# Peptides against a protein of PDB entry 3HUF: the designs that were tried, part 155

Target 1, 320 residues: chain A of PDB entry 3HUF
Amino acid sequence: MWIIEAEGDILKGKSRILFPGTYIVGRNVSDDSSHIQVISKSISKRHARFTILTPSEKDYFTGGPCEFEVKDLDTKFGTKVNEKVVGQNGDSYKEKDLKIQLGKCPFTINAYWRSMCIQFDNPEMLSQWASNLNLLGIPTGLRDSDATTHFVMNRQAGSSITVGTMYAFLKKTVIIDDSYLQYLSTVKESVIEDASLMPDALECFKNIIKNNDQFPSSPEDCINSLEGFSCAMLNTSSESHHLLELLGLRISTFMSLGDIDKELISKTDFVVLNNAVYDSEKISFPEGIFCLTIEQLWKIIIERNSRELISKEIERLKYA

## One batch from the design tools (peptide; made by RFdiffusion4, then SolubleMPNN)

Design b2_p21_7_s2
Fold by OpenDDE base, seed 5:
Structure b2_p21_7_s2 (fold): chain B 320 residues (1-320), chain A 21 residues (1-21)
Amino acid sequence: as target 1 above (320 residues)
Amino acid sequence: SELEKELEKDKEEEEKEEKLK
């Protein structure tokens, strides 16, 4: 989200969130959803127009800012952004930090981008929430991204957590639920004058972890917990691969169960399968190897003695 | 507030400048 602040109390000492939309900026306007009052004798009654665009698809992957357009409203001394005069037709900016000078005002409006990028695990929830979140200047998507700051867990009571949720947790993404999204949708008016009123996602996350026994106490409890073990997996999802890497596993990939030969078995402690393959192919599993799903592995990983549990299962099947 | 007083003074100065133009 874009946040503005200013020197010399020209914004009344307050920080303000700018959501996607158009703002008239000047001395003789009243603060509302479309106006920003700036207090200085050197500023015109109506000085500039700020237009913030909704996030692009690219912004979801880069964590880049919503496009910020500045237009001078034909003022005597113009408008500058990052010491450059704004063109007659206005200019657009993608920098994360903008120093906006209105006329000869000795104080600048400082606009900065606070990154918030929300990944969804469920496409139906993305479809439901994306429009509203984009109107808050929040990029949204389904795919894993290094720019993601938050991950939406589907709040289904009694459901097992997904691989996406497991991976989001281990990569230290803040997990949120639909209750937080609902809250975000209501704060738009309250944060106009005070950006500090933005809801804290960390409290939502703490409550999710506290109330769900499928989460370990911290990501650090699971990261590299299986260091020294080797697994094989179907080359199906990058997210599953990255999850297993974060557990410290050595990973071999195969294309079909038929590719699991004696050589692969000799180098592998266990095979990780997706639920569909595990359920359909149980009778066709190679002899002498431990096969499990990611969800079954996760149930072992969240235990305090995960290494001992895995070792016992491996031994049980090697000597059976 | 001091800010309201500055805004009022600024309005009075602008009204004076507009009357002088």
Scores: peptide ipSAE 0.021, ipTM 0.495, DockQ to the pose 0.076; fails the geometry check
Fold by OpenDDE base, seed 1:
Structure b2_p21_7_s2 (fold): chain B 320 residues (1-320), chain A 21 residues (1-21)
Amino acid sequence: as target 1 above (320 residues)
Amino acid sequence: SELEKELEKDKEEEEKEEKLK
């Protein structure tokens, strides 16, 4: 989201969130969803137009800002952005920091990008929320991205957390739910004049973690907790691979259970399978190797004695 | 505040300009 602030009280000492949309900026406008009042004798009644575009698909992966367009409204002294005069037809900016000077005003409007990028665990939730979140200037998607700041978990009462949720947690992504998205949507109008009224996702996250025994107290409790162990994984998902990497595991990949030879078994402490393969192939597991699902592994790693637990299971099956 | 006084002056000047058109 774009946030604006200014020196010299020209924005009444307030920070404002600019959502995607068009804003007339000037001395003689009233603050609303399409107007920004700026108080200075050096500023025209209607001075500039700001247009913030909705996020692009690329912005989801890069964490780049929504495009910020500035047009001068044929003012006597023009508009500058980052010390450059705005062109007659307007200019577009993708920088995360903009210093906007209106006419001869000695004070600048400082625009800065607050990164917020929301990953969804399932396409149904994305389909439900994407439009509304994009109108807040929040890029959304399904795939893992280094730019993701928040992850929407699906709350099904009594279900295990998904691999996506597990990975989001270990990546230190703020896990949120639909209740937070609803709350975020309701405050849109209230944050126009006060950007500090933006809801804190960390409170929602803390409540989710506190109320769900499937989460450890912190990601740090699990990160590298299995350092020194080796696993083999069916090459099914990138998220599963990255999850196992964050646990500190050495990972070998295979395409089928038939590819697990004696050499791989000799170098591997355990095999990680998806639920479908585990359930279908349980009878055909290679002898002398510990096979488990990611969900079963997660139940081990959230325990304080995870290393001892996994070692006991490995030993039990090597000697069975 | 000085800012409120400037806003009030600007409104008064605009009301004068609108009456002159």
Scores: peptide ipSAE 0.018, ipTM 0.483, DockQ to the pose 0.122
Fold by OpenDDE base, seed 2:
Structure b2_p21_7_s2 (fold): chain B 320 residues (1-320), chain A 21 residues (1-21)
Amino acid sequence: as target 1 above (320 residues)
Amino acid sequence: SELEKELEKDKEEEEKEEKLK
């Protein structure tokens, strides 16, 4: 989201969130959803127009800012952004930091981008929330992104957490739920005057982890916890592969259970399967190898003695 | 501030001039 602050008292000492939309900026306007009052005798009554665009698909993957357009309203002394005079038709900016000078005002308006990108675990929740979140200047998507700051967990009481949720947790992404998204929607008007009124996602995250026994106490308890073990997995999802990498596993990939030969078995401590393959082919598993699902692996990983538990299961099946 | 009071006065004067047109 864009946040503005200013030097001196020209913004009344307040920080303000600018959501996607159009703002008239000047001395003789009243602060509201479409106006920004700036207190200086050196500023025109109506001085500039700020236009913030909704996020693009590219912004979800890069964590880049919503496009910020500045237009001077034909003022005597013009408008500058980053020491450059704004063109007659306006200029658009994608920099994360903007110093906006209105006319001869000795104080600048400082605009800075606070990155917030929300990944959804399921397409149904994305479809429900994407429009509202985009109107807050928040990029949204389903695919993993290095720019992702928050992950929306589906609130199904009593269901096992998904691989996406497990991976988001290990990546140290802030896990949120629908209650936080509802809260974000209610505060939109109140945060116009005070950017500090933005709800704390970390409180939502702490409550999710505290109230769900399927989470370990910290990501650090699980990261590299299986260092020195080797697994083979069916080449199904990038998230599953990255999850196993974060556990410190050496990973081999295969395309079918028929590709699990004696050579692969000799190099592998266990095989990770998806639920569908595990349930359908459980009777046909190769002898002398431990096969499990990601969800079964996760249940072992969250235990304090995870390495000992896995070692015992591997030994039991090698000597059976 | 003294500046805010001056700007409020200027605004009240302009609103009076617009109502007289």
Scores: peptide ipSAE 0.019, ipTM 0.463, DockQ to the pose 0.062
Fold by OpenDDE base, seed 3:
Structure b2_p21_7_s2 (fold): chain B 320 residues (1-320), chain A 21 residues (1-21)
Amino acid sequence: as target 1 above (320 residues)
Amino acid sequence: SELEKELEKDKEEEEKEEKLK
């Protein structure tokens, strides 16, 4: 989201969130959803127009800002952004930090991009929330992204957390739920006057972790916890691979259980399977190898003695 | 703020000048 603040009390000492939309900026406008009052004698009654675009799909992957357009409203002294005069037709900016000078005002409006990219675990929730979040200037998507700041956990009572949720947790993404999204949607008008009214997702995250025994106390408890072990996995999801990497595992990939030869078995401590393969092929698992699901692995890695538990299961199957 | 008070005065002066035209 874009946040503006200014020096010299020209914004009355307040920070403001700018959602996607158009704003008339000047000394003789009233603060509302489409106007920004700036208090300076050096500023025209109507000085500039700010236009913030909705996020692009690319912005979800890059964590880049919503495009910020500035147009001068034919003022005597013009408008500058980052010391450069705004062109007659307006200019668009993708920088995360904008110093906007209105006319000869000695104080600048500072616009900065607060990165928030929300990943969804399922397409249904994305479809439900994407439009509203995009109107807040929040990029949304389903795919893993290095720019992802928040991950929406699907609250199904009694269900195991998904691989996506596990990975999001280990990646130190702030896990949120639908309650946070609801709360986020309600503050849109209130944050016009005070950007600090934007809800902090960390409280939601803390509550999720506290109330769900499927989470360890911290990602650090699990990161590299299985260092020195080797696994093989079916080449399925990138999230599953990245999850196992974050556990410190050496990973080999295969396309089918038939590709698990004696050489692979000799170098592999255990095989990680998805639920569908595990359930369908459990009767035909290769001899002498420990096979488990990611969910079964997760139940082990959240334990304090995860290394001992894994070692015990490996030994049990080697001598069976 | 002191700046708001100055702008309000300038507005009142502009309104007086417009009434004198």
Scores: peptide ipSAE 0.019, ipTM 0.478, DockQ to the pose 0.071

Design b2_p21_7_s4
Fold by OpenDDE base, seed 4:
Structure b2_p21_7_s4 (fold): chain B 320 residues (1-320), chain A 21 residues (1-21)
Amino acid sequence: as target 1 above (320 residues)
Amino acid sequence: SELEEELKKDKLEEELEELLE
């Protein structure tokens, strides 16, 4: 989201969130959803127009800002952004930090991008929330991205958490729920005057972890917890691979269960499969190797004695 | 547009303010 602040109390000492939309900026406007009052005698009654675009798909992957357009309203002394005069037709900016000078005002409006990028685990939830979140200037998507700051878990009552949720947790992404999204949708009016009134997602995250026994106490309890073990996995998902890497596993990939030869078995402690393959191919599993699902592995990982548990299972099946 | 008319008015008022100072 874009946040503006200014020196010299020209914004009344307040920080403001700018959502996608158009704003008239000047001395003689009243603060509302489409106006920004700036208090200086050196600023025109209506000085500039700011236009913030909705996030692009690219912004979801890069964590880049919503496009920020500035147009001078044909003022006597013009408008500058990052020490450059705004062109007659307006200019567009993708920089994360904008120093906006209105006319001869000695104080600048500082616009900065606070990165917030929400990944959804469920396409149905994305479809429900994407439009509203985009109108807040929040990029949204389904695929994993290094730019993701928040993750909306799929809340199916009584089901195990998804691989996406597991991975989001281990990579220290803030896991949020629909209650947080609902709260975000209501803040449009309250944050006009104070950007600090944005709800703290960390509180939501802490509550999710505390109330769900499928989460360990911290990501640190699981990261590298299986260091020294080796696994093989079917080349299915990048998220599963990254999850296993975060556990400290040495990973070998195979294309089919038939590729699991004696050499691979000799170098591998266990095989990780998805649920569909595990259920369909259980009868065709190679002898002498421990096969489990990611969800079964997760149930072991969340235990304090995970290394001992997995070692016992490996030993049991190697000698079976 | 309403905005263009308001901007013209604002400019005239600003010019008048500058002349009266």
Scores: peptide ipSAE 0.314, ipTM 0.886, DockQ to the pose 0.944
Fold by OpenDDE base, seed 3:
Structure b2_p21_7_s4 (fold): chain B 320 residues (1-320), chain A 21 residues (1-21)
Amino acid sequence: as target 1 above (320 residues)
Amino acid sequence: SELEEELKKDKLEEELEELLE
């Protein structure tokens, strides 16, 4: 989201969130959803137009800002952005920091991009929330992204957390739920006056972790906890691979269970399978190898003695 | 546009304010 603040109390000492939309900026406008009052004698009654676009799909992957357009409203002294005069037809900006000078005003409006990018674990939730979140200037998507700041966990009572949720946790993404999304949808009007009224996702995250025994106390408890072990996995999702890497595992990939030869078995402590393959192929598991699902591995990894537990299972099955 | 008319009015008012200072 874009946030503006200004020097010299020209914005009345307050920070404001700018959602996607159009704003008339000037001395003689009243603050509302489409106007930004700036208090200075050096600023025209209506001085500039700011237009913030909705996030693009690219913004989800890059964590880049919504496009910020500035147009001077044919003022005597013009408008500058980052010390450059705005062109006659307006200019568009993708920089995360904009220093906007209105006319000869000695104080600048500082616009900065607050990074917020929400990944969804399921397409149904994305379909439900994407439009509303995009109208807040929040990029949304399903696929893994290094720019992801928040991850929506679907609360199904009694279900295990998904691989996506596990990975989001380990990569230190803030896990949120529907309650936070609902709260975000209500703040749009209140944040016009004070950007600090934007809800903090960290409280929601803390509550999720505290109330769900499927999470360890911190990502740091699990990161590299299996250093020195080797696994093989089916070449499936990138998230599964990245999850196992974050555990400190050496990973070999295979395309089918039939590709698991004696050489691979000799170098592998255990095989990680998805639920579908595990359930269908239980009878066909190679002899002398420990096979488990990611969910079974996760149940072990969240225990304090995870290394000892895994070692015991490896020994039990290797010598059976 | 209504905005363009308002902007013209604003300019005239600003010019008048400058002349009266």
Scores: peptide ipSAE 0.313, ipTM 0.886, DockQ to the pose 0.801
Fold by OpenDDE base, seed 2:
Structure b2_p21_7_s4 (fold): chain B 320 residues (1-320), chain A 21 residues (1-21)
Amino acid sequence: as target 1 above (320 residues)
Amino acid sequence: SELEEELKKDKLEEELEELLE
């Protein structure tokens, strides 16, 4: 989201969020959803137009800002952005920090980008919320991205957490739920006057972790907890692979259960399977190898003695 | 446009303010 603040008292000492939309900026406008009052005798009654675009698909992957357009309203002394005069037809900016000078005003409006990028685990929830969140200047998507700051967990009471949720937790993404999204949608008008009124996602996250026994106390309790062990997995999802890497596992990939030969068994402590393969092939597992699902592995990992637990299961099958 | 007319009015008022200073 774009946030503006200003030097001196020209914005009345307030910080303001600029959501996607158009704003008339000047001395003789009233602050609302489409106007920004700036208090200076050196500023025209209506001086400039700011236009914030909705996020692009590229912005979801890069964490880049929504495009910021500035147009001077044919003022006597013009408008500058980062010491450069705005062109007659207006200019567009993708920099994360903008110093906007209106006319001869000695104080600048400082616009800065606060990164917020929301990944969804569920496509149905994305379809429900994406439009509203994009209108807040928040990029949204399903695919993993290094730019993601928040992850939406689906509220399924009594269900196991998904691999996506497990991975989001370990990569230290702030996990949120639909209650936070609902709250975020209601504050849009209230944050016009004060950007500090944005809801705290960390409180939502803390409540999710506290109320769900399927989460460890911290990601650090699980990261590299299985260092020194080796696993084999089916080439299924990138998220599953990245999750196992964050556990510190050495990973071998195979295409089918038939590819599990004596050589692979000799180098592998256990095999990680998806639920569908585990349930269908449970009777035909190779002898002398420990097979488990990611969800079963997660239940071991969240325990304080995870290394001892997994070692006992490996030993049990080697001597069977 | 309504905005263009308002901007024209604003300019005339600003010019008048400058003449009265």
Scores: peptide ipSAE 0.311, ipTM 0.886, DockQ to the pose 0.870
Fold by OpenDDE base, seed 5:
Structure b2_p21_7_s4 (fold): chain B 320 residues (1-320), chain A 21 residues (1-21)
Amino acid sequence: as target 1 above (320 residues)
Amino acid sequence: SELEEELKKDKLEEELEELLE
């Protein structure tokens, strides 16, 4: 989201969130969803137009800002952005920091981008919330992205956490829920006056972790916890692969269970399977290898003695 | 446009303010 602040009390000492939309900026406008009052005699009654675009799909992957357009409203002294005069037709900016000078005003409006990118685990929830979040200037998506700051956990009562949720947790992404999204939707009117009124996602996250026994106390408890072990997995999910890497595992990939030869078995401590393959192929598992699902692995990894538990299972099945 | 008319009015008022200063 874009945040503006200014020196010299020209913004009344307040920070403001600018959502996607158009704003008339000037001395003689009233602060609302489409106007920004700037208090200076050196500023025209209506001085500039700011236009913030909705986030692009690219912005979700890069964590880049929504495009910020500035147009001077044919003022006597013009408008400058980052010490450059705004062109007659307006200019567009993708920089994360903008210093906006209105006319001869000695104080600048500072616009800065606060990165917030929300990944969804569930496409139905994405479809429900994406439009509203995009109107807040928040990029949204379903696929893994290095730019993601928040991850929406699906609240299905009694369901195991997904691989996406596990991976988001280990990546130190702030896990949020529908209650937080609902709260975000209500803040749009209140943040016109004070950008500090944004809801605390960390409080939501702490509550989720505290109330769900499927999470360890911290990502650090699980990261590299299986260092020195090796696994084989089906090449089906990039998130699954990345999850296993974060556990410190050496990973070999295979395309089918039939590709698991004696050489692979000799170098592998266990095989990780998805639920569908695990359930369908239980009878055809290679002898002398421990096979488990990611969900079963996760149940082991969240235990304090995870290494001992895995070692016991490997010994039980590999040497039987 | 309504905005263009308001901007013209604003300019005239600003010019008047400058003359009175």
Scores: peptide ipSAE 0.313, ipTM 0.886, DockQ to the pose 0.862

